# Peptides against a protein of PDB entry 2KNC: the designs that were tried, part 64

Target 1, 74 residues: chain A of PDB entry 2KNC
Amino acid sequence: KGPDILVVLLSVMGAILLIGLAALLIWKLLITIHDRKEFAKFEEERARAKWDTANNPLYKEATSTFTNITYRGT

## One batch from the design tools (peptide; made by RFdiffusion4, then SolubleMPNN)

Design b2_p25_3_s2 (from b2_p25_3, 20 letters changed)
Fold by OpenDDE base, seed 5:
Structure b2_p25_3_s2 (fold): chain B 74 residues (1-74), chain A 25 residues (1-25)
Amino acid sequence: as target 1 above (74 residues)
Amino acid sequence: LLELLLALLLLALLLLLEALKLLES
């Protein structure tokens, strides 16, 4: 007997959908790995920049703390 | 996620093989 055309069509459709989902998951995984590596590099560069600033004898902190001796609070 | 992807790929392959088997029968 020839194949049940409905069964064949449904199986092919299911396979195409699963391959499509698999491709999307691969793509998402690759992007996620890329983004995590880029973020890790960014945080390392930021940490290094902080170290370089701390070791620079010419660095003056942009913020100054002034104690208001007249402030008693309420 | 990778394991899920591999599982989906294997399932898709099995469905294709079954469809081909049905088409040949």
Scores: peptide ipSAE 0.091, ipTM 0.672, DockQ to the pose 0.211
Fold by OpenDDE base, seed 3:
Structure b2_p25_3_s2 (fold): chain B 74 residues (1-74), chain A 25 residues (1-25)
Amino acid sequence: as target 1 above (74 residues)
Amino acid sequence: LLELLLALLLLALLLLLEALKLLES
């Protein structure tokens, strides 16, 4: 029984379409993983920068508390 | 999504193997 050319053609076409779709999904997945890793790194760096600012001896808080020594509480 | 991708790859491979078997017959 010679190969059914139509079955072969349809199977090859189906395989190509599925491989193409799979490649697009892989591409999207890789980008999504990359973006999530980059975002996680960015948030870690931002968190670290906040902590480093808190530990920076040159950082002066923008707020200062003054006790009003003239306030007698009357 | 990864499982769907693997399922599609497996299906494509199966279709290709069936096509190759038909070509050898």
Scores: peptide ipSAE 0.093, ipTM 0.670, DockQ to the pose 0.200
Fold by OpenDDE base, seed 4:
Structure b2_p25_3_s2 (fold): chain B 74 residues (1-74), chain A 25 residues (1-25)
Amino acid sequence: as target 1 above (74 residues)
Amino acid sequence: LLELLLALLLLALLLLLEALKLLES
């Protein structure tokens, strides 16, 4: 039985297209995972920096809250 | 997305196996 060359060619073409699409999905998935990990790391570093600032005895808050006891709202 | 990727890979493998079977027939 000679193979149906058309069926073989179409199946190979289909397989190549699916492999190509799979490779694109892998690439997108890797980028998405990388970006999420980098963002999570950034947010963790930002959170740590906030904690370090709060515990830094040299940090003076730029904003001072003063209660004006003489302010009578008219 | 991962499930879709696995499904596409599985389908590609099935098509290749079918092509190989046709080549041997």
Scores: peptide ipSAE 0.096, ipTM 0.679, DockQ to the pose 0.190
Fold by OpenDDE base, seed 1:
Structure b2_p25_3_s2 (fold): chain B 74 residues (1-74), chain A 25 residues (1-25)
Amino acid sequence: as target 1 above (74 residues)
Amino acid sequence: LLELLLALLLLALLLLLEALKLLES
């Protein structure tokens, strides 16, 4: 019996689809890893900027606490 | 996800090898 041309065609089509799907999964994985690294870097830079603001000697707290010496707490 | 990718690549390779064997027979 000669090669079943239909079986060959279906197997080639299946292989192409699986390779294509595999390539898309690799691409998605690479993007996801890239995006997570970039986001982590962004959050680190944002955290540093917050720390720099907290340690800025020019920063004045918006809230001042005053003790009323006349208040006897009665 | 990587394991799934490897499984798909292996399956694709097996299908191609079977197709080639059928073509040579």
Scores: peptide ipSAE 0.098, ipTM 0.686, DockQ to the pose 0.168

Design b2_p25_3_s3 (from b2_p25_3, 21 letters changed)
Fold by OpenDDE base, seed 2:
Structure b2_p25_3_s3 (fold): chain B 74 residues (1-74), chain A 25 residues (1-25)
Amino acid sequence: as target 1 above (74 residues)
Amino acid sequence: VLELLLLLLLLALLLLLLALLLNLA
């Protein structure tokens, strides 16, 4: 019996839809991996910038504690 | 993980459709 033309048409349509859905899921996965890598890089750069600011000799902490050398604790 | 499982499922269904097409030819 020759192939049922309707079964062939429906299977081709189904294959095209599945390829389309697979492409969308691959695309979403690639974006999600990209965004996570970019965010991780941003947080690393932000962490480094905080460390560099803490070591800046021009940065004065808002609070300075002075030990009074004349305070002999009674 | 879920997205990868869905991709594997879609790939398996695609291979089954291709096998069906080849069996109908």
Scores: peptide ipSAE 0.061, ipTM 0.626, DockQ to the pose 0.088
Fold by OpenDDE base, seed 3:
Structure b2_p25_3_s3 (fold): chain B 74 residues (1-74), chain A 25 residues (1-25)
Amino acid sequence: as target 1 above (74 residues)
Amino acid sequence: VLELLLLLLLLALLLLLLALLLNLA
């Protein structure tokens, strides 16, 4: 009995759909792995950048303390 | 983990379809 043409067509359609879904999942997995590696690198670089959240290099304190060397406290 | 399990499931289904196609030839 030759292959049922309908069974062959449905099997080919099912194969194409599964390949498409597999490709999408592989693509998503690759992106997710890439993003996690990039984020881990970014957090490591951020941790190495001693940006003390208190020390914005653009922030100059408005207050400067001067020691008056001529002040002899009575 | 879930995505890996889905990939393994899709691979198993793809191999099953391929085996079916080879049995229809």
Scores: peptide ipSAE 0.061, ipTM 0.625, DockQ to the pose 0.083
Fold by OpenDDE base, seed 5:
Structure b2_p25_3_s3 (fold): chain B 74 residues (1-74), chain A 25 residues (1-25)
Amino acid sequence: as target 1 above (74 residues)
Amino acid sequence: VLELLLLLLLLALLLLLLALLLNLA
């Protein structure tokens, strides 16, 4: 008895669908890894830019605390 | 992690289908 033609057709169709889905998941995984690396680099660059601004000797904080030496809180 | 597990599952199912095809030949 040759293989059941229906079983062979369904197994070939299933294999093609699984290969296609695997290729899409690999593609999505590569994009997700790329985006995470780019985002991590962007967050590092933002953290560095904030640090460089905070350490700029010409940067005056927008909030100056004036301690009124004459204010004795009642 | 989840996508890698799904990929591994799909690969296992593909290998099972190939084994079935080879057993039908």
Scores: peptide ipSAE 0.061, ipTM 0.625, DockQ to the pose 0.094
Fold by OpenDDE base, seed 4:
Structure b2_p25_3_s3 (fold): chain B 74 residues (1-74), chain A 25 residues (1-25)
Amino acid sequence: as target 1 above (74 residues)
Amino acid sequence: VLELLLLLLLLALLLLLLALLLNLA
C-alpha cells in the first residue's frame, strides 16, 4: 500500500510548522542575546560616563572650600 | 534557558518527523 497521501500531507504540514516555529525561536534567541549584550554595554558606558562626569570641568561644585590661611588652630 | 529547551524540543520533534517521513518512503 503506497504511503497514505493524508499521512504524507499532514507530515509535510507538520514539518513546515516546526521549521517556522524553529526559525522564530532562533530569531527570538538571537535578539535576546543581542539585547543582553547591548544592555551590558550601555551599563558599562553609563558607569564610564559617571566617572567622566565626576571629572567634568563644567561641573562647578556648589561648595567652594576656602582654606583660611590665617586659621592657626591652637 | 527556557528558549533553549524549547529549541531542543522542537529539534527533537523535527528529527522524529524526518524519521517518520523516511519510514513512509
Scores: peptide ipSAE 0.061, ipTM 0.625, DockQ to the pose 0.078

Design b2_p25_3_s4 (from b2_p25_3, 20 letters changed)
Fold by OpenDDE base, seed 5:
Structure b2_p25_3_s4 (fold): chain B 74 residues (1-74), chain A 25 residues (1-25)
Amino acid sequence: as target 1 above (74 residues)
Amino acid sequence: VEELLNALLALALALLEEALRKLLE
C-alpha cells in the first residue's frame, strides 16, 4: 500500500520542528551556562579589585562625607 | 531543560522512524 502522503508529510514536518526546537534549546542552554560563568568570573574579579584597593595604603576614597552642622531637617 | 531536549529528540526520532516505516510499506 503506497504511503499516505499526508501522514508522511505531517510526521516529517513534526520531526523537523522538534529537532529545530531541541537545537535552539541546547544553544540557549550553552549560552546561559557561558554567561553565568563569565558573570561569576566578573564578580570575583570585582571583589578582588575591591580587596586590593582596601589594602592599598595610597588609596583615598573619592567620596568625602561632610557633616552639615547647620542642616536642621524640617 | 536537558531532560526536555532529550524528550524532544526522542519524539522527533520516533516520528522520523514512523515516517520511514510508512514510506517503506
Scores: peptide ipSAE 0.079, ipTM 0.671, DockQ to the pose 0.206
Fold by OpenDDE base, seed 4:
Structure b2_p25_3_s4 (fold): chain B 74 residues (1-74), chain A 25 residues (1-25)
Amino acid sequence: as target 1 above (74 residues)
Amino acid sequence: VEELLNALLALALALLEEALRKLLE
């Protein structure tokens, strides 16, 4: 009593499709996790660079805030 | 990643072998 050849063929095709889909989902998930980790590192490095710039005595802020005490808004 | 791909390939081959065994029974 061999199983119906059609049932075997459909089961094999279904298994291959499921494995292919699983591989694609895993690949996409890994890339997404990698990209998020890399982006998080980039934002952390950018934040550190901003702190280092703020603590750098050579950094002169391009924007000086002057409080004009004589400005009476009409 | 490579290890996972190899594991998926091994699973694919195992399922194919099982299906072929069932077909030959």
Scores: peptide ipSAE 0.070, ipTM 0.660, DockQ to the pose 0.335
Fold by OpenDDE base, seed 1:
Structure b2_p25_3_s4 (fold): chain B 74 residues (1-74), chain A 25 residues (1-25)
Amino acid sequence: as target 1 above (74 residues)
Amino acid sequence: VEELLNALLALALALLEEALRKLLE
């Protein structure tokens, strides 16, 4: 029985589709890992910038607390 | 995801091998 050309064609098409899907999954995985690493780096840099602002001797707090000496709390 | 990818690759290679076998028979 000669090779069933239909079986050969369908199996080759199936293999190409599966390889293509696999390549897309790898690509998406690599991008997702890259983006998570870049986002983590960005959040770390943002956290450092917040700490630098808190430790900046030129930073003045926007909130001033005043005690009202005339308030007797009655 | 990696396990699924490896399974898809293994299936693709198996289908390609089966196709090649049937072509050479």
Scores: peptide ipSAE 0.080, ipTM 0.671, DockQ to the pose 0.174
Fold by OpenDDE base, seed 2:
Structure b2_p25_3_s4 (fold): chain B 74 residues (1-74), chain A 25 residues (1-25)
Amino acid sequence: as target 1 above (74 residues)
Amino acid sequence: VEELLNALLALALALLEEALRKLLE
C-alpha cells in the first residue's frame, strides 16, 4: 500500500507546529519559574531589611502621625 | 502550562508516529 502522501505531509506539518508551540511554552515556563524565584528572593531580602531596621535603636520612622485635637467627631 | 506542554508533545509524537507508519506501509 503506497503511502498516502497527503496524510504524511499533514501529519509532519502538524508535528512541526506542535513542537514549535511546545518549545515556546517551555521557554515561557522557564522564564516564569525564574522570575518567581527572583521575586521570592527579593521579598525575602526586603523582609530582612525591615527586620534589621526594627531592631536598630537609632532608627526613627520618616513618617509622623499628627492627631487633629480640634476634630470633634460629630 | 506543563500539562498543556506534555499534551502537545504527546500529540506531536503521535502525529510523527502516524507519518512514519504511513511511510513504511
Scores: peptide ipSAE 0.082, ipTM 0.675, DockQ to the pose 0.190

Design b2_p25_5_s2 (from b2_p25_5, 20 letters changed)
Fold by OpenDDE base, seed 1:
Formats: sequence, C-alpha cells, structure tokens
Structure b2_p25_5_s2 (fold): chain B 74 residues (1-74), chain A 25 residues (1-25)
Amino acid sequence: as target 1 above (74 residues)
Amino acid sequence: DELLLLLSLLLALLQELLARLEQEL
C-alpha cells in the first residue's frame, strides 16, 4: 500500500478518463459532421425538387383565382 | 446534452473506482 501504487492507479484512471473524453469528442464531432452533410444533401434535394416543380410545364398551381361576377358588394 | 451525460457518467464511474481502490488500500 505504498505511494507508488496510488500514483500508478491515479495515472491509469487519468489516462482512461483522457482517452474516454477524447473518444467521445471525436465520436460526437464525426456524427455532427455526418449529420450536417446529410442535412445539406436533403436541403439540396428539396431545393432541386422545388425548382423542378416550378419549371415543369405540366405542373398546375394548386391555387386558382375566380372572380364572382354575381357578387355585388354593398 | 448527451455528451455531457456520457462525460458525467464516465466521471462518476471513475470516482466509484477511486473510492473502491481507496477502500482496498
């Protein structure tokens, strides 16, 4: 039960903590980069789909304006 | 939030290991 055993144990625990922290930070960073790339692709595909719809000559707008000729506003 | 939970769990496990080792020493 000497000071050397305590120093070894604390050094091993400190090393495990640092490795664990580094691994978690790297993992989170990789996920965050992955998710941002996937989201950017999704936004690009959505923008393309919106553009293709706007330029499709077969696309009919869902809204149409009708004038009620019989409406006599008082 | 998840990273902070994982870090707090890791810290708690290391503190528990330290406490057990202190009891054996």
Scores: peptide ipSAE 0.057, ipTM 0.632, DockQ to the pose 0.036
Fold by OpenDDE base, seed 3:
Structure b2_p25_5_s2 (fold): chain B 74 residues (1-74), chain A 25 residues (1-25)
Amino acid sequence: as target 1 above (74 residues)
Amino acid sequence: DELLLLLSLLLALLQELLARLEQEL
């Protein structure tokens, strides 16, 4: 059965278009996965930086508790 | 999710085209 040249040509054209579209989708997917991983790392680092700020010996709490020495608790 | 569905559909269509090409050869 000789290949129907028209079917072969249309299938090849369709395959090229599909491969091109697949490559673009794969590329977009890889970028999206990369960006999500980078964002997740950034949020982890930001979370860690907040924890490090809490443990920073130079961090002075904005709230100072003054015990009023003259407060006679009646 | 939608992109993975679209990619899976595209791959399925490519496989169908290859299967048709193999049937004509």
Scores: peptide ipSAE 0.069, ipTM 0.654, DockQ to the pose 0.034
Fold by OpenDDE base, seed 5:
Structure b2_p25_5_s2 (fold): chain B 74 residues (1-74), chain A 25 residues (1-25)
Amino acid sequence: as target 1 above (74 residues)
Amino acid sequence: DELLLLLSLLLALLQELLARLEQEL
């Protein structure tokens, strides 16, 4: 006896919704993994640029340390 | 971890719907 048409329609509707949700979740997961890899690469490149700058004899530090000879910590 | 749990739950529900459909067929 063929399934009740209502049961078939409800099962198909439920299946489509679940597949759609699963696809969105997979998509979000892939994006999240991609973004984390790109961010890690960006932080590595930033760290490398900092090291290259620190080893560059032409790099002028923005912070100058002045020893105030007259500063008595009163 | 949460996303994988949710995906596994959705897959389990889909499999259950297919199993019920097969039983009625």
Scores: peptide ipSAE 0.066, ipTM 0.649, DockQ to the pose 0.032
Fold by OpenDDE base, seed 2:
Structure b2_p25_5_s2 (fold): chain B 74 residues (1-74), chain A 25 residues (1-25)
Amino acid sequence: as target 1 above (74 residues)
Amino acid sequence: DELLLLLSLLLALLQELLARLEQEL
């Protein structure tokens, strides 16, 4: 019994769709891996910049705490 | 993890389609 031509055509069409979808998923995976590596590098550079600032003798903290000496808390 | 699972599922479905095609030829 020769293959049902309709079954063969549907199977080939299904295979093409799956290959196309697999290629898109591989592409998305590569981008996601790239973005994670770039983000990790960015966080490392940010951490280094913070360390360099901490070693600068001219660095002053942007926040100062003032105590109101006239405030008697209950 | 989810993308790798989806990729593995697509590969399994492709292999199943090929196996069905080979059985009908």
Scores: peptide ipSAE 0.064, ipTM 0.649, DockQ to the pose 0.032

Design b2_p25_5_s3 (from b2_p25_5, 20 letters changed)
Fold by OpenDDE base, seed 1:
Formats: C-alpha cells, sequence, structure tokens
Structure b2_p25_5_s3 (fold): chain B 74 residues (1-74), chain A 25 residues (1-25)
C-alpha cells in the first residue's frame, strides 16, 4: 500500500498536467479557428469593397489628368 | 503553428512518461 500511494499521487499529478495541456491546446485551437474565420470574413468584406468600388458607376478615379494648356514644350 | 506543434510534442512526451509510470506498477 505504500508504493501504491506514491504511484497514485504521481498519476494524479500527471493527469492534472495532461488536462492542463489539453485545455491549452483546445484554447489555442478555438482561437486559431476564430481568427481564421474572422480573417476570412475580413478578406471577403475587403473583396466586396473592391468589387463595389469597381462596379460603382459613381466611382471616379482620383486620377485627374490636368492638361496644362499653357505648357507648350519648346 | 510552431507553438501548437511544440505543445503537441510536450503532450506526447508527458503521455509517454505517464505510460512508463503505469508499466512500472
Amino acid sequence: as target 1 above (74 residues)
Amino acid sequence: DVLLELLLERLRILLEQYRKLLEEV
């Protein structure tokens, strides 16, 4: 019964460490899945915003070509 | 990714140590 108690104590300590590490892995996995979903949503919204800009008939490109009528190159 | 692999490796090592402890009993 003496060695059995030490084994039980060590086994319980090992189990606590394994549960703690498993909880950290699950937590990291959940965050990683969340971040990937949020990133995918962000890239989709960014793609839509680019598409809406390209398909918006009111979008005037900020590139105004000013022809300087006074610039006669010699 | 690297941190997940390291955690998985540590988990594996701890599980192997736990199995060895159970085989000694």
Scores: peptide ipSAE 0.076, ipTM 0.688, DockQ to the pose 0.030
Fold by OpenDDE base, seed 4:
Structure b2_p25_5_s3 (fold): chain B 74 residues (1-74), chain A 25 residues (1-25)
Amino acid sequence: as target 1 above (74 residues)
Amino acid sequence: DVLLELLLERLRILLEQYRKLLEEV
């Protein structure tokens, strides 16, 4: 059955593969955008928490640098 | 994950239907 049937079969195969690939790319793109938005929100909340901590007049930095004057590293 | 698996399963079914169509021609 002539060259037209082979063209139709190859075109349908190509279309199915392109639709499948496009759907996978769209899905991966949506996940990547979602994850970036969630990460950006997390970093904003973390930045806000640091700012709120810095503006709290009761916050003493827990990082006391104790220079141990007696520790001569051998 | 579940929606990706569902999409892959749909793609497999379409490929199987396409193979059957090739056997009828």
Scores: peptide ipSAE 0.061, ipTM 0.643, DockQ to the pose 0.042
Fold by OpenDDE base, seed 5:
Structure b2_p25_5_s3 (fold): chain B 74 residues (1-74), chain A 25 residues (1-25)
Amino acid sequence: as target 1 above (74 residues)
Amino acid sequence: DVLLELLLERLRILLEQYRKLLEEV
C-alpha cells in the first residue's frame, strides 16, 4: 500500500539518525568522563606536591623578596 | 560484557516488535 512504504522508509531513516546521535553522545560522554578523571588526578598530584613542599624543612622558596629601600612611596 | 549483551537483547526485541508493527501496516 503506497503510504506503508513511505512509513517504512521514514522509520528506517529515523532509526539510522538515532543510532548515529546515540554513538556521538556516548563518545562525547566517554571523553568528558576521561577528562574529569585526568583533571582530578592532576589536582591530587598538585596537592601532593604542595604537601611534600610543606613537609620538606630544606625547601626554601626560590622567591627572594628584595625590599627596594629606594622606593619611598609617596 | 553482561550490560552489552542485555542492551543487544533489548535492541533485538525492539527490532522484532518494529518488524511485527511493519507487517501489520
Scores: peptide ipSAE 0.043, ipTM 0.575, DockQ to the pose 0.040
Fold by OpenDDE base, seed 2:
Structure b2_p25_5_s3 (fold): chain B 74 residues (1-74), chain A 25 residues (1-25)
Amino acid sequence: as target 1 above (74 residues)
Amino acid sequence: DVLLELLLERLRILLEQYRKLLEEV
């Protein structure tokens, strides 16, 4: 009943530190998996949008350049 | 990821040390 209390105290402190470290590892793993899945989805959507632009003759770029024939820049 | 593997290995070593400490009590 003397050395056991110090060992139990150190064991509880060790367990809290290990649970904290495990939680941080799980959190980092979940974020890394989420970010990779989201990035892969965005790359696929971007690849589809580029293909649709190349294959759709009705696609008009949102930016139109107009040349003003009357503008003589001095 | 080398950092994740190193952290998991360190966590495993700490768990094994903790288990040995619990077996000595």
Scores: peptide ipSAE 0.072, ipTM 0.684, DockQ to the pose 0.034

Design b2_p25_6_s1 (from b2_p25_6, 18 letters changed)
Fold by OpenDDE base, seed 1:
Order: C-alpha cells, then structure tokens, then sequence
Structure b2_p25_6_s1 (fold): chain B 74 residues (1-74), chain A 25 residues (1-25)
C-alpha cells in the first residue's frame, strides 16, 4: 500500500525537528563544556595569583587599619 | 546535566520511532 503521503510528510517534519533539536543540544553541550573549562582555568589562575601574592615580598596589603580615637564604642 | 540527558533520550527515542515508522512504509 503506497506510502501515505501524509505519513511521509509528518515523518520528514519530525526528522527536521529532531535534527534541529539535536543541533541545539550539541551546541549547548559544546558551550557548557567550553565555559566550564574556561571557568576552571580562571579559578586556577586566580588560585595561583593568590599563592604568588602570599609569597611575593613586594606585596603590601591594600587594607590600612585606621584607629579612630574619637570613636567611643557606645 | 540531568535535563540535557533527558532531552538527549527524547531525541534518541524520537529518532528510533521515526526509523521504525519509515521501515513500516
């Protein structure tokens, strides 16, 4: 019984939709993997920079402690 | 992560169903 033209049309439409969804999922997966790798690299570089700062004899803390002699801790 | 796996399973299931429909034509 010859291919029901309607069934063929719906199957082709379904295939196009599935391919489109698969492409979007692959794209999202690639971006997510890329972003996680870049973020992991950024956190590693930040961790190294913190270690280098702790061992750098030229590092001066940017925080200055000011004692306000007028502040009576009420 | 689970949502992506769920969507991937739906896509794979849809492809299997489509291939089965094409085999029945």
Amino acid sequence: as target 1 above (74 residues)
Amino acid sequence: EEALKFFLEIVLQGLKELLELLKRL
Scores: peptide ipSAE 0.078, ipTM 0.676, DockQ to the pose 0.189
Fold by OpenDDE base, seed 3:
Structure b2_p25_6_s1 (fold): chain B 74 residues (1-74), chain A 25 residues (1-25)
Amino acid sequence: as target 1 above (74 residues)
Amino acid sequence: EEALKFFLEIVLQGLKELLELLKRL
């Protein structure tokens, strides 16, 4: 069956759109993987800083826990 | 994450349909 010129034109246009969409998805995927690795590194550095601070005899916890003895959780 | 997977599936489906059209020419 001879090439339907309209089918060829629409297929080429569709291919260009799909390649463009695929490139955007790959770009977004790479950024998302990068951001997750950077966040994991930040949480690791924060955990290390907490351990180093806990070994300092001058460190005092800024958080105090108040218990309300009258609170009966319903 | 699920949205990205869904869009990837649409792209793969579109590529398959394009290949089938090209095989019918």
Scores: peptide ipSAE 0.079, ipTM 0.670, DockQ to the pose 0.110
Fold by OpenDDE base, seed 2:
Structure b2_p25_6_s1 (fold): chain B 74 residues (1-74), chain A 25 residues (1-25)
Amino acid sequence: as target 1 above (74 residues)
Amino acid sequence: EEALKFFLEIVLQGLKELLELLKRL
């Protein structure tokens, strides 16, 4: 039985689609791993900045709490 | 993550089946 030209064409089309899908999945996986590592570094740097702030006696919090002396809470 | 692994397994299985079909021609 000679190679069915239709079977060959459909198999090649299927292979191209599967390779394309595999490449997209690999690309998405690499991006996802990269983004998780970058986010983990950012959170580590943010944690260090909080430690440096806690050890600096010159640091003033941006948030000031004012007590309203005229407010009688119901 | 699990969904991506599952899709990757389907793609790898599809490639194996395609190679087997090509060997039967």
Scores: peptide ipSAE 0.076, ipTM 0.672, DockQ to the pose 0.180
Fold by OpenDDE base, seed 5:
Structure b2_p25_6_s1 (fold): chain B 74 residues (1-74), chain A 25 residues (1-25)
Amino acid sequence: as target 1 above (74 residues)
Amino acid sequence: EEALKFFLEIVLQGLKELLELLKRL
């Protein structure tokens, strides 16, 4: 079948739309993977900092337990 | 995540079909 000019035009338009959509999906996928890796690293660093703080004998917890002498538990 | 993978598969299938149509011209 000789090149149908209409088929060629529609195929080119379809290709441009599919390539554009594919590029957006790849971009979104890359960002999502990047953000998840960065968040996982941040949570790991936060977990390590909590362990280091708990093992530091100079760390005084700012939570002073005030025994409310007036709190008679019902 | 699964939805994005599904859409990527559709785009890849559409691209393959388009390449096959171009090869048949």
Scores: peptide ipSAE 0.077, ipTM 0.674, DockQ to the pose 0.178

Design b2_p25_6_s4 (from b2_p25_6, 18 letters changed)
Fold by OpenDDE base, seed 5:
Structure b2_p25_6_s4 (fold): chain B 74 residues (1-74), chain A 25 residues (1-25)
Amino acid sequence: as target 1 above (74 residues)
Amino acid sequence: LEALAFLLAIILEGLRRLLELLARL
């Protein structure tokens, strides 16, 4: 009995759809891993830049604390 | 990650079943 042509066609269509979905999931996984690694590097560089800024003698803090000597908290 | 792995496992099991169906054919 030759393979039922309809069963063969439906099985091939199903296989193509499953392979396509598998490829999309693998692609999404690779992108997600890549983006997380890139974001982690960006946050590390940002943290390093903050440390370098804190040690920079030219960094003038935007907040100047003035102690008002005349402010006796009533 | 776990949800993606679960979906991949379903697809691989579906593909395995299709290959078994084709082999019976």
Scores: peptide ipSAE 0.070, ipTM 0.641, DockQ to the pose 0.141
Fold by OpenDDE base, seed 3:
Structure b2_p25_6_s4 (fold): chain B 74 residues (1-74), chain A 25 residues (1-25)
Amino acid sequence: as target 1 above (74 residues)
Amino acid sequence: LEALAFLLAIILEGLRRLLELLARL
């Protein structure tokens, strides 16, 4: 019994559509994973840059707390 | 991400079933 040509044609059409849709979803998945990895790296670098600004030897705190030794709180 | 993985799984299962159908013809 040869393959039912109609079943073969419909199966091939269905396979082409599924492959096309699978390729689009794989592509979107890869981009989404890539973007999340880059964003995570960017947030890590940004976090590190905030720590490096705290260690900037040129950063003088605008506020100096000095204890007034002569302040007798009544 | 989970929704996309689920959709991909459905497509892969559909493709597998089509291949199994073609292998039985």
Scores: peptide ipSAE 0.081, ipTM 0.650, DockQ to the pose 0.104
Fold by OpenDDE base, seed 2:
Structure b2_p25_6_s4 (fold): chain B 74 residues (1-74), chain A 25 residues (1-25)
Amino acid sequence: as target 1 above (74 residues)
Amino acid sequence: LEALAFLLAIILEGLRRLLELLARL
């Protein structure tokens, strides 16, 4: 039985769609891997900056706590 | 990751079915 021309056409259309979807997935995968590497580097740099700040003798905590000595809690 | 793996599995299964169809023509 010769190839059903309709089956061949539908198979080619299906192949084109699958290739297109595969290309989009590869693209998304590459971006996702890139973004994860960049984010990991950003978190490392942020961690390093925090350590450098902790070792700076001129660093003062931005938060000061004032206790009201006249407040006797009931 | 799971959604990407699932979509990859659909593509691979679709490609497999396409190859099987072409092999039966």
Scores: peptide ipSAE 0.075, ipTM 0.637, DockQ to the pose 0.152
Fold by OpenDDE base, seed 1:
Structure b2_p25_6_s4 (fold): chain B 74 residues (1-74), chain A 25 residues (1-25)
Amino acid sequence: as target 1 above (74 residues)
Amino acid sequence: LEALAFLLAIILEGLRRLLELLARL
């Protein structure tokens, strides 16, 4: 049975499409893993920046308590 | 992740079947 040229052509086209789709999925997976790692680092740095702000010796609490000496509670 | 792995497995199995078809011609 001579190679069915149509079967060969369709199989090659199918293989190219499958390889192309596989490459796109691998690429998307790699990007997704990369982006998640970068986002995790960004959230860690953001968490550290909040800690550094809380421990900043120049940070003054916005709340101050004053006792009104003229308030005689009846 | 599992869905991508499953899709990749289908593609690899499809490619394997195409190679087996080509080897039988």
Scores: peptide ipSAE 0.078, ipTM 0.646, DockQ to the pose 0.165

